Peptides against a protein of PDB entry 4KTY. Designs and how they scored, part 207

Target 1, 266 residues: chain A of PDB entry 4KTY
Amino acid sequence: YVLNDIGVIFYGEVNDIKTRSWSYGQFEDGILDTCLYVMDRAQMDLSGRGNPIKVSRVGSAMVNAKDDEGVLVGSWDNIYAYGVPPSAWTGSVDILLEYRSSENPVRYGQCWVFAGVFNTFLRCLGIPARIVTNYFSAHDNDANLQMDIFLEEDGNVNSKLTKDSVWNYHCWNEAWMTRPDLPVGFGGWQAVDSTPQENSDGMYRCGPASVQAIKHGHVCFQFDAPFVFAEVNSDLIYITAKKDGTHVVENVDATHIGKLIVTKQI

## One batch from the design tools (peptide; made by RFdiffusion4, then SolubleMPNN)

Design b2_p28_1_s3 (from b2_p28_1, 14 letters changed)
Fold by OpenDDE base, seed 3:
Structure b2_p28_1_s3 (fold): chain B 266 residues (1-266), chain A 28 residues (1-28)
Amino acid sequence: as target 1 above (266 residues)
Amino acid sequence: GYEIVEYRDKPKPNIKSIELPDSVMRYE
C-alpha cells in the first residue's frame, strides 16, 4: 500500500466492471518534492505535516483546484477545452510535475484521476493508501442521508427539483492511520476523497472518515461521515411531482446505492 | 482481481436489474 507504484482502478458499470492501469510513480524524480510543495501551497503548518489525519484532510482539499488553486480542475462536460481529457491521463507523475512547474491547476480530472493523484500524494508521504470504487455512488446535497429523486408524472427526472445525484461509479481513497481523535476501534482505513463533490466546513474536501464508523453507523464521527455514509447507504426516494404541486413518494429503494464496493486485490 | 470493501455489516439484498432514470450520472 506504500511501495507499489502501479495500480488498477475499477470503473464502469456494476454489471460490466472495467479496469484501468494507473502509474502512481511516488518514487519518480520530483514527485515527493511536489507533494511537499502542495502542502506548502496549502500553507500547512510544519507541526501538522507528520499527522496523517491533517495531511489526508489537506490532501483531499488540495488535490482539487477549488478554493485553493490545488492540483486538478474537474470537468464533466465532455468538452475539455484548454486541457487534457480526463481519460487521457495514465498516471500521476505528469499531472504533479505539471502542477509544480506551472504553479497552476492542471486540467482536467474526474474521480479516478483525482483518486490516482491523491493516492500518489498519500503514498509519497508514507501513508498507506488504496483506491476504492463504489458502484451506484450517491451524492447527497442536503445531508439528509437519502437520495431524493423527483420525477415528473411521465416518469422523467425533474432536474429542477432534484438536487441529489447518483454516479454509476465513483472512486475515492482509503488511508490507513490511527484515530486518537475518535473512540477506540475507529482507526484503520479512513475514507478520503479529493473529487470536489460537497463543501465541508468551507472547502471542497472529504475525510478522513472512519470506515469502521461508517460501517457501524456512527455518522457523528469526524470528518464528513454523513456524506460518506450517504455515498454507500442512501435510500433512493422516488417522488412524483404532481401537476398540482403536490409531492408523492412512489417508491423507496434501500438496495441500490453502494451495490458493490471494491478495491484492488493484493 | 478485486476484493470487496466492507462499509456495511452485511451486503445489500440482490435485486434484479432495473432501469434507472437520467438521475444516474456517468463518467466518460
Scores: peptide ipSAE 0.403, ipTM 0.787, DockQ to the pose 0.685
Fold by OpenDDE base, seed 2:
Structure b2_p28_1_s3 (fold): chain B 266 residues (1-266), chain A 28 residues (1-28)
Amino acid sequence: as target 1 above (266 residues)
Amino acid sequence: GYEIVEYRDKPKPNIKSIELPDSVMRYE
């Protein structure tokens, strides 16, 4: 169990790694109560609240505001007029307490904010958790485990055809738990992500996905292993769409995605 | 300092690398 109240989150570029401090504040007054409130808002059965698999999955859904009026509203367009810019947050406490008092989603967050708040949530509920940063993180939209990048004949990206995207970095969480629902050996660290990226069985949530399963290519193991696998291991497929409607693969790059995946050194 | 988290059982192969296009999104 991680007892640190203050953490470090890695961000920036793979060749220009940056760090920011984040105050988790899991022991501050009202925070545990707020975490319980979050589970109440999720209408989570009492019987499931002792199961870290269920708790982490619910948390991944509820830390974002989509679907269920969860904690944080994401914004990535530099328009933050109706809230706090993501970069202005320094910890989880103010966010969680605001959510508890207002009973409305808090604006605004990006990946590190989501990860920070989610980390507090997990730790409050007795689940060992840490934040992980993936540099060149893929967002696979069609579950084909590759990044299809369509190019114009001049070599520029065809944004209309290109649905998949890559983040320069992305932060998510790992939660430590046993996985009796999986084969032996796939417990331990589980990837969970509260940043709303893809719909998972009806809600914007992600995980828990066994890191060991992903490491060894077992993408069939619940939950959302294919998506997480793609985030760290997708090949970039550069495709030129010809006028006749045919697609020509111009290049394949298997080296860029998941270039570096790091967490704070213990 | 940081520690590397292992999500792969082997290094990614070097097939054909090109510069990433502007399709790369960036957090602020």
Scores: peptide ipSAE 0.388, ipTM 0.785, DockQ to the pose 0.754
Fold by OpenDDE base, seed 5:
Structure b2_p28_1_s3 (fold): chain B 266 residues (1-266), chain A 28 residues (1-28)
Amino acid sequence: as target 1 above (266 residues)
Amino acid sequence: GYEIVEYRDKPKPNIKSIELPDSVMRYE
């Protein structure tokens, strides 16, 4: 995982899986220096730089521009007049080198761009890493581990009341490490995500969350296990908002979110 | 080719035909 500088990222729809190549370029000139620069900008002390738990958590914060003038500015409005459209990027090298040169966030990214750059960051620093794609990925923004979909009495979605959202697909990273801070058996792959989705103790970051912990429902294990759990396991709760102000649960669907989670086959 | 990443003990059952929220993320 560390030595492979070209990868494949899965995207599209669950019934129409697509792939795109991504050049990580962790061995290219200036990339290691840029990764060190990122940690410098994060004001990460030297002692923490040898700890993959701290490094991956800092990376999840710094690869996005929110809070700390990190690497990438996200945009999902299909208007990219002041930068590069997310789909135009083919690898991490140009993004990281631009960040190092300009010392300003690079525009623009979406999940696969964030994941691609974050994968380079992790691999460059010697942390085994891969990109995973979750089809029908939930974004729980009220920390209740479910997707609340509010409906009008006519059955249409009430967008004003519906705050939770679903990605048709979402990419994040898994980093391989031991977790001495967790019980035995919860090391290995850790979910980390640099796409700015939710605030985690003051910053837009996510992870490392033990994949084994998520698999076995241990959402109390740091970091951000409830959010990652919700991304892959949330039930859709369809709620009708009645004119009298009452809310009625019309349906519960446990089959949609996290329908397929894949990574590149080795 | 791809491999399935195991975030749960078993795959979810078949998707029901029901209206889903519009995806926030768009691929160009």
Scores: peptide ipSAE 0.407, ipTM 0.795, DockQ to the pose 0.586
Fold by OpenDDE base, seed 4:
Structure b2_p28_1_s3 (fold): chain B 266 residues (1-266), chain A 28 residues (1-28)
Amino acid sequence: as target 1 above (266 residues)
Amino acid sequence: GYEIVEYRDKPKPNIKSIELPDSVMRYE
């Protein structure tokens, strides 16, 4: 599996792709111990720790601080006074060691930080993992597998009516595993995401969702396939909200979301 | 030092065609 200690994370805009280095540090002292500690904090049974499906799902929950005092506190308001700005992190080691020593969530992370730490977690536990970046990543809030974008008559987005959102980019992880819980052919890369976006069966977690399932539109396959499908394949539905309260579909764009999904070339 | 990176963006009705890198993946 992937044994590289230093990775590259893609970010920026689809027409201005940027890269940042990230040190995973999966072989550094204390990191494996911290990953085990994370599973301990999750109260994960020992019997499940050998199952990459369970491990990756628990990891997706525990790398974020929501629900369970996991590793990282997310912040997107550009106010990072009580911690480290997300962009200041250069690797997973300092974050994980701080979590282990303080036994409190570390501040702060955004998607690439979550993905970086999660990648370390997965690799430490013997799960082949990589980081992927989705440019124009949808966040479907109403689970209809499309992005409903409400526009004012002047063409501006009506933020009050528009619940769904689009990230210029979003990073998550893919973990390699068999999926005996799914039909044959849906093993391999599984999308897992530790960035807290949506509640999944009571926790902010995401995946593992079979990439093959997503590719073939099998959104009924566990876990969180509809959400991941929407992230990469949602149609943009531009709806003009008229003053009289009526809605008119102005445009449908099936090419915008998931315009580019990239990972580091081996 | 650090650089603030924001990844939230409002939807844009029109996007330009771009050349896709070799590392591109498409889930469709």
Scores: peptide ipSAE 0.086, ipTM 0.537, DockQ to the pose 0.050

Design b2_p28_1_s4 (from b2_p28_1, 13 letters changed)
Fold by OpenDDE base, seed 1:
Structure b2_p28_1_s4 (fold): chain B 266 residues (1-266), chain A 28 residues (1-28)
Amino acid sequence: as target 1 above (266 residues)
Amino acid sequence: GYEIVEYRSEPKPDVESIELPDEVLRYE
């Protein structure tokens, strides 16, 4: 149920699914105040604070520290000497309260931490929200809706040429709202992501993107639908880079990305 | 237990036929 203060986040590998408990703590003392503070730090106009479209978009930007001194600093280098390792967090409360107290970004987060804190933020502000895990999540870096994987002639990945990447898993949020800015039928669950992946119109943010729009390929619908589409629907294009500079498409895999996309069963 | 979230359709949308918005060019 959306009002649950404890949730489950799925992670790991598609063949070895793991679960992590996460305490959202949306009703804990000081948490709502902190969420309001986050919107204040974002300099969000009061008139927009009742609009879940604007709130979720601002939240996607502010839960990460990039651009705006938001809540969480991401780190993926396995060196967490100046903060708390992402795996040590068990819920949103300590993170949000530290942010409110210190008025500085909290270190450190990865996707499930971002998603956990963002889920608390959304729920605190009355937006129904859940966490989604996508196994084999694509990160399309050049916005062509496909994953270009460059191979050496020996079949190994050419990491220098391959700019796109695939996460073994990635977590983001879905927020329930109407979308009067979209055609009828594209309300409901909206994908929003606070993990800093791509710059969206000047800020590291993502969404809200209509899940129904993504499902049916309506990437023209705001916001960031092409990126979210690519995360779940990209074809893997295996390209052999020949020594002579020519590129040959060796294979196309339309089934790998978004192999499994799950949320906690309610 | 988990619930599958439906981001994908069968058949998949034809990427070549997908209308790309100007917003695509705003990613950095």
Scores: peptide ipSAE 0.540, ipTM 0.859, DockQ to the pose 0.223
Fold by OpenDDE base, seed 5:
Structure b2_p28_1_s4 (fold): chain B 266 residues (1-266), chain A 28 residues (1-28)
Amino acid sequence: as target 1 above (266 residues)
Amino acid sequence: GYEIVEYRSEPKPDVESIELPDEVLRYE
């Protein structure tokens, strides 16, 4: 996972899976120096730089531009006039070198771009890492571990009441590490995400969250386990808002979210 | 090719029985 400099990222729809090549370029000139520069910009002390828990958490914050003038500016409005469209990127090298040269956030990224750059960052620093794609990925906005979808009486979605959302797909990273801060058995793959989605204790960051903890519902284990759990395990709760002000649960779908979660086969 | 990453268990954990972290560990 550390030595492979070319990867494949899965995207598209669950019934129409697509792949895109991504050049990580962790061995290219200037890339390691840029990763060190990112940690310098984060004001990360030297003692923490050898700890993959701290490094991956800092990386999840710094690969996005929010809060700290990090690497990538996200854009999902299909207007990319002041930069490069997310789909035009083919690898991490140009993005990281531009960031190092300009010392300003690079425009623009979406989830696979964030994941690609973050994967390079982790691998450069000797952390085994891979990209995973979750089809029908939930974004829980109110931390209740479910997706509340409000419907009009005619069955259409009430966009004003519905705050939670579902991505057709979302990409994030897994980093391999021991977790001495957790009980035995919750080391190994840890979910980390640099796509800015939710504020986590003051910054847009996510993880590391133990994949084993998520799988078995141990969301009390740091970091950001409730959010990651919701991304892959939320039930869809369809609620009809009646004219009299009452809310009625019409249906519960326990199979839609996280229907397919994949990574590149080794 | 792809391999499945196991974030989900069968049966799923009971959400009502899941212990949530303290407020400081939650999202804003």
Scores: peptide ipSAE 0.545, ipTM 0.863, DockQ to the pose 0.220
Fold by OpenDDE base, seed 4:
Structure b2_p28_1_s4 (fold): chain B 266 residues (1-266), chain A 28 residues (1-28)
Amino acid sequence: as target 1 above (266 residues)
Amino acid sequence: GYEIVEYRSEPKPDVESIELPDEVLRYE
């Protein structure tokens, strides 16, 4: 069980790895109470609160404000006038305590903020958790497990046709648990993500997805395995959109996505 | 320092052969 109060989150570029400290504060006054409050707001039954599968899935939904007035409002447009810029946060405590006191979503977060707060949430509830950073993280929008990058005939990206996107880096969490709902061998680290990216069965949430399942391509294993697989191992398919409307595959890059996935060394 | 987390292996799944379960099924 990870008991560290201060962590390190990796970010930046794959060729220019950066680190930032994050104070989880899982033992500070009011934080556990706030985590319980989060589950209360989610209307989570008491019977489910001891199940790390349910807890992590609920947490992935509730740490973001979408759907359920959860903890953090995401913002990526560089307009943070009505809150705190994501880069200004240094830990989870102020965010969680503000949420508890105001009973309103806290502004603003991006992936590392979501991951930081979610890590605190998981650890508070006795779930071993860590933050991982994926460099060149894919966001598959059309659920085909590949990144379709449409190019104009001049080689420039056609942003209108290209729905999929790649983050220079993305942070999410891994939670340690058994998975009795999966075949033997797919317990251990489970990917969970509170950054609102895709709708999963009616809510912006992600996971728990077995890391072992993802590694071995078992995308049929709940939850959200196809999406997580795409984040780390989708092929980049460069497709030239011809003027006549036809598409030609120009290149396939099987090595770009998930170039480096790291976590803090123990 | 960091450690590498292994998510990737070969072969990749064939998209055409993938049957996704109905995740609407309640987990008890």
Scores: peptide ipSAE 0.484, ipTM 0.823, DockQ to the pose 0.202
Fold by OpenDDE base, seed 3:
Structure b2_p28_1_s4 (fold): chain B 266 residues (1-266), chain A 28 residues (1-28)
Amino acid sequence: as target 1 above (266 residues)
Amino acid sequence: GYEIVEYRSEPKPDVESIELPDEVLRYE
């Protein structure tokens, strides 16, 4: 989880699982220096740089360009003008070195690119890390721990009313650390996510959220546990928007979200 | 090959009974 410089990222559909090789390159020339530079850009003091909780949280913010001119600009519009399409990246090294050289955010990334670069960042700094893929990953926009899917009377999704979304897959990272800020038993793997999805206390960042806390529904445990819980455990609430303006819950699906969550086998 | 990561428990925690922290209100 620290020494491997090549990995596999799972993506695609739950019924058609695909793999993508990713070169982390945490030992390549200039990569450690770039990771330190990232923390410098974050204005992280030296005292915090030895704390994996702080480092992983800062990393989750800085690997995305939002708020702080971090490493990667996300794009999902399939245009990718003035940059590299997310699918063209094969590893973290070129991205990190470009960031260090240009001192500007690199274009473009999507979830697996963010996760790949973030994995390099964590491993480079001695934090055991891995990438996980969640098939049918919920994005809860209104922080109610459920996915409100509004339907027209014809059964089609009402995109105007539906703010929540479901990714066919989403990748994020887990970092191994102790959590002295949490009750005993909630150390170990912590979910951290650098893909800019939601604003967390003023910045687009996510985690570290204890996987054990998520599993057992302790969403009150910092950081961003409600969001991560929703990603893997949201119920789908299908609501029909009637022409008269009324809303009726038609169906609840408690099994769709987080149907398969995987990481590379060691 | 892959291994399954366990984010979910059986039985599933009751979402309606879970206390939400104040930080949830800061999400966009």
Scores: peptide ipSAE 0.558, ipTM 0.862, DockQ to the pose 0.226

Design b2_p28_2_s1 (from b2_p28_2, 13 letters changed)
Fold by OpenDDE base, seed 2:
Structure b2_p28_2_s1 (fold): chain B 266 residues (1-266), chain A 28 residues (1-28)
Amino acid sequence: as target 1 above (266 residues)
Amino acid sequence: MYEIVEYRAEDRPDLPDDPRVESIMRYE
């Protein structure tokens, strides 16, 4: 009997880091079959299933239920009456097997659940993968690589105008692969994210984005480099929206987003 | 134990806790 891989996922706050165990179970019965089933549901051509770029991108789309009846339904409203609360999951196996059995999206997940299941998916298909946690993770939804925080004249946040948001923490995956579609030197770790955050060319998916590209500011490199760049590097732009319609930048904070990014030590 | 992952971004300030989306109520 060979024990399956048990990982550690970091969460909580940057000043109060917490850990949770997660059983990936990539070698348990039915899990590889389920991963293949996921690619079948995605109608992925056989020719592409050997390409980690295509596989990881499809996985980022299919691990979430949006668009394509993928594996997990996300919920962040603290109402989980029709499924399992995200915090109750302890690993990927039950989720994936339920998906395979019911052939319907499993309820419910949040970022660490998405990342856990996605990690199993990647590892099952022979792609080296790990989970990373970003504390103060930006969600840029207007693709300007900054976090626009609109304020009333009294300094309170204008929630109507403020569309961008910051997660206290967010988990995604890094997958190891070559990137022949990119210039030389941008293989290695690629950020991929199955948590449904933004639409990427028609579907809720993210990556693979070259970590080296992000590190060197090459946001034009596919896929979704601008979004991932913003998650870890966005400046907070505080803007006062005056009654006359004028927008005035009050302050810029270049140190808040992406304060700490961690993964399990090898 | 954790390993720091490098995305270039370094040195950031702290804000209050929210188990999901960080809520900034007021700029001071």
Scores: peptide ipSAE 0.331, ipTM 0.723, DockQ to the pose 0.327
Fold by OpenDDE base, seed 1:
Structure b2_p28_2_s1 (fold): chain B 266 residues (1-266), chain A 28 residues (1-28)
Amino acid sequence: as target 1 above (266 residues)
Amino acid sequence: MYEIVEYRAEDRPDLPDDPRVESIMRYE
């Protein structure tokens, strides 16, 4: 989880799983320096740079360009006119070196690109890390820990009534660390995500969220456990929007979200 | 080759009811 500089990222659909190679390149010339530069740009205190909790949280914020002119600009519009299409990237090295050279955010990334670069960042700094892919990944926008799907009376989906959404797949990172800030037993793998999805106390960042905490429903455990919990455990709530403006829950599906979560086999 | 990562919650938190939404059981 530290020494392997070439990986595989899973994507596609749950019924048609695809793979892409990704070169992390954490040992390539200039990459460690760039990772340190990223922390410098974040104005991260030197005393915190030895703390994987702080480092992973800062990395989560800085790998995306939002808020702080971080590494990658996300784009999902399928245009990509002023940069490189996300699918054209094959590794972290070119992205990080471009960032270091230009000192401007690199265009463009999507979840696997963010996860790839973030994985390099973590590994460069000695934090064991891996990429996981969640198929049917929920994006809970209103922090109610459920995925609201609104239906018209005719049964058609009304996408205007909620910003909640489900990704066919989403990639994020897990970082291995102790969590002295949490109760005993909640160290180990921590979910961290640099894809800008939701604001977390003023910045687009996510984690570290204890995977063990998620598994045991401890959503009160910092950081961003509710959001990560929702990504993998949200119930789909099918709500019919009546003509009179009332909402009626018609169905609940507790099995759809997080149907399959995978990582590269060692 | 992939391995499955388990995130499925064994213990689910209590979720508050959305006052804007009526359950089918309540509606019926």
Scores: peptide ipSAE 0.437, ipTM 0.800, DockQ to the pose 0.212
Fold by OpenDDE base, seed 4:
Structure b2_p28_2_s1 (fold): chain B 266 residues (1-266), chain A 28 residues (1-28)
Amino acid sequence: as target 1 above (266 residues)
Amino acid sequence: MYEIVEYRAEDRPDLPDDPRVESIMRYE
């Protein structure tokens, strides 16, 4: 697995790529113990802890605090009075050690913080992992693999009807593993995401989704392939909602979402 | 300090890749 404990996370805009240094600290004292503790809190069977599929899926759930009092509380409202602003974190070590010590979720994270901590978790447990940043990352809310943008007749977005959203950038993780649960050829990099975005069979988690499966449109392959597919490959469907209740497709943009997905060279 | 920005999608022109990028992947 990756032995480098210092990484680079890409963020910003597609036309203004920025980088942030992140200390994973997978070899720091107490970090492995904390990762094991995370799996304990998840009540993960010992037999499953050697399976990267199960570990990465549990990790995607436990790195966020939703459902299971996991590691990080997300916040996007620019109000961080009860914790640390997401931008103030510089690595995973302080977060994980605080979680282990307090046994309570740590505040606060956003996607790169989630991805940073999750990367540490994966690497600690022997799973090769990296962080990827998707510029123009879609969030499909209605599971139709497209971004439905509803417009008023005047061309303005109808915010009530438009539930789907797009992040200027979003960070998640790719974990390297075999996928004996999938057809041959769909091992390798698997997308996993600990940023709470959508419910996946009862809890906020995402993946592992085979990158190869996504690339070949196999959205039926577990886990959460439809959501990940939508994040990177959704078409933007501009729909005018007429006053009479009819919908008219005004335009389709197949180039906007997932325009650029980047990671640090390994 | 920076934050994730959520926005309503709009038509944007394609832009050239930023040379600062170390590795690029596109899911097709």
Scores: peptide ipSAE 0.117, ipTM 0.529, DockQ to the pose 0.058; fails the geometry check
Fold by OpenDDE base, seed 3:
Parts: C-alpha cells; structure tokens; sequence
Structure b2_p28_2_s1 (fold): chain B 266 residues (1-266), chain A 28 residues (1-28)
C-alpha cells in the first residue's frame, strides 16, 4: 500500500463495473518535493507533518483547489475548455508536477482523479493508502444521515426541496493509521476524501473518519464520520410534501445506498 | 479483480423525528 506505484480504480455502474489504470508515481523525481510543497502551501507546521491524522486531513483539503488554491479544480460540466478533461489523465505525476511548476490549481479533475492524486500524496509521505469505489454513493447535504427525496403530490421529484443527491459511483481513499485521539479499536483504515463535496468546519475536506467507527455507528468520532456514514449507509426516504406544508414519508429504501464498495484486490 | 469493502453499519445512530412528518411508512 506504499510501495506499489501502479493501481487500478473501479468506476462505472454497479451492473457494469469498469476499471481504469492509474500511475501513482510516488517515487518519481519531483513528486516528494511537490508533496512537501503542498504542505507548505497549506502552511502546515513542521511538527504536524509526521502525524498521519493531520497530514491526511490537510491532504484532503489541499488536493482540491477550493478554499486554498490546492492541486485540482473539479469540473463536471463536460466542457473542460481551459484544461485537460478528467478522463484524459492517466496518473498523478503530470498533475503534481504541473501544480509545482505553475503554482496554480490544475484543471480538471473528478472523483477518481482526486482519489488518484490523493493516493500518491499519502503513499509518497509513507502513509499506507488505497482507493475505494462506492456504487450509489449518497451526498447528504443537510446532515441528517438520510437521503431525503421529496416528491410532489403527483409523485414527481421536487427538485427544489430535494437537496441530497446520489452519485452512481464515487471514489475516495482509505489511509492506514493509529487513532490515539479516538477510543481503542478505532485505528486502522480511515476514510479520507479530497473530492470537494461538503464543507467540514470551514473547508472542503473530509476525514480521517474511522471505518470501524462507521461500521458501529459512532458518528460522533472525528472527523466527518456523519458524512461518510451517510455516503454508505443512508436510507432513501421518499417524502411527499403536501400543499399545507406537512410531510408524509411514503417509502424507505435501506438497500440502495452503498450497494457495492470495492477496492483493488491484493 | 476487486475486493469488497465493508462499511455497512451494524449499529445505527438514533435520529430525532422530524416534527413536519405527519406519518411514517417503511417499505423494504
């Protein structure tokens, strides 16, 4: 999880799983220097650079350009006129070297690109890391750990009221570390995500969230456990919004979100 | 080719009722 510089990222649909090769290149010339530069841009204290909790959290913020002029600009508009289409990238090296050279965010990325670059960052700094793909990944926007789908009385989705959304697939990273800031037993794999999805205490970042904590419903454990919990465990709540302002729960689907979560087999 | 990663929660946190909800119907 540190030494391998070539990986496979899963994407597509749950019924049509696809694979993409990705070159992490954590040992190539200039990559370590760039990772250090990223932490410099984040104004990270030297004392914290040996702490994988702090490093992974900073990385989740800095791999995306939001807030801090980090590495990658996300785009989902299918235009990509002022950069490289996300699908054209084949690895992390060109992205990181361009960032280091230009000192400006690189265009453009989507979830697998963010995850690929973040994986390089983590591995380059000696943190064991892998990429996971979640099919039917929920984006809980109102922090209630549910996927609220509001319906009109005619049964159509009320897009104005429905703020939550579901990705057909989403990629993020898991980083291996001890968590002395948590109770015993919640070290190991930690979910971290550099794709800008939700604001976390003032910045677009996510994690590290203990996977063990998520599995046991400990959403109070830092960092961003509620959001990660929702990504994989949210129930779909179909709610009819009546004209009088009342809401009626019509249906609950507990099987749709997080239908399949995969990583590269060792 | 892939390994399944388990995230499904064994224990779910308690969630308060939405006071705007008139009724709850759960279907699997």
Amino acid sequence: as target 1 above (266 residues)
Amino acid sequence: MYEIVEYRAEDRPDLPDDPRVESIMRYE
Scores: peptide ipSAE 0.366, ipTM 0.751, DockQ to the pose 0.219

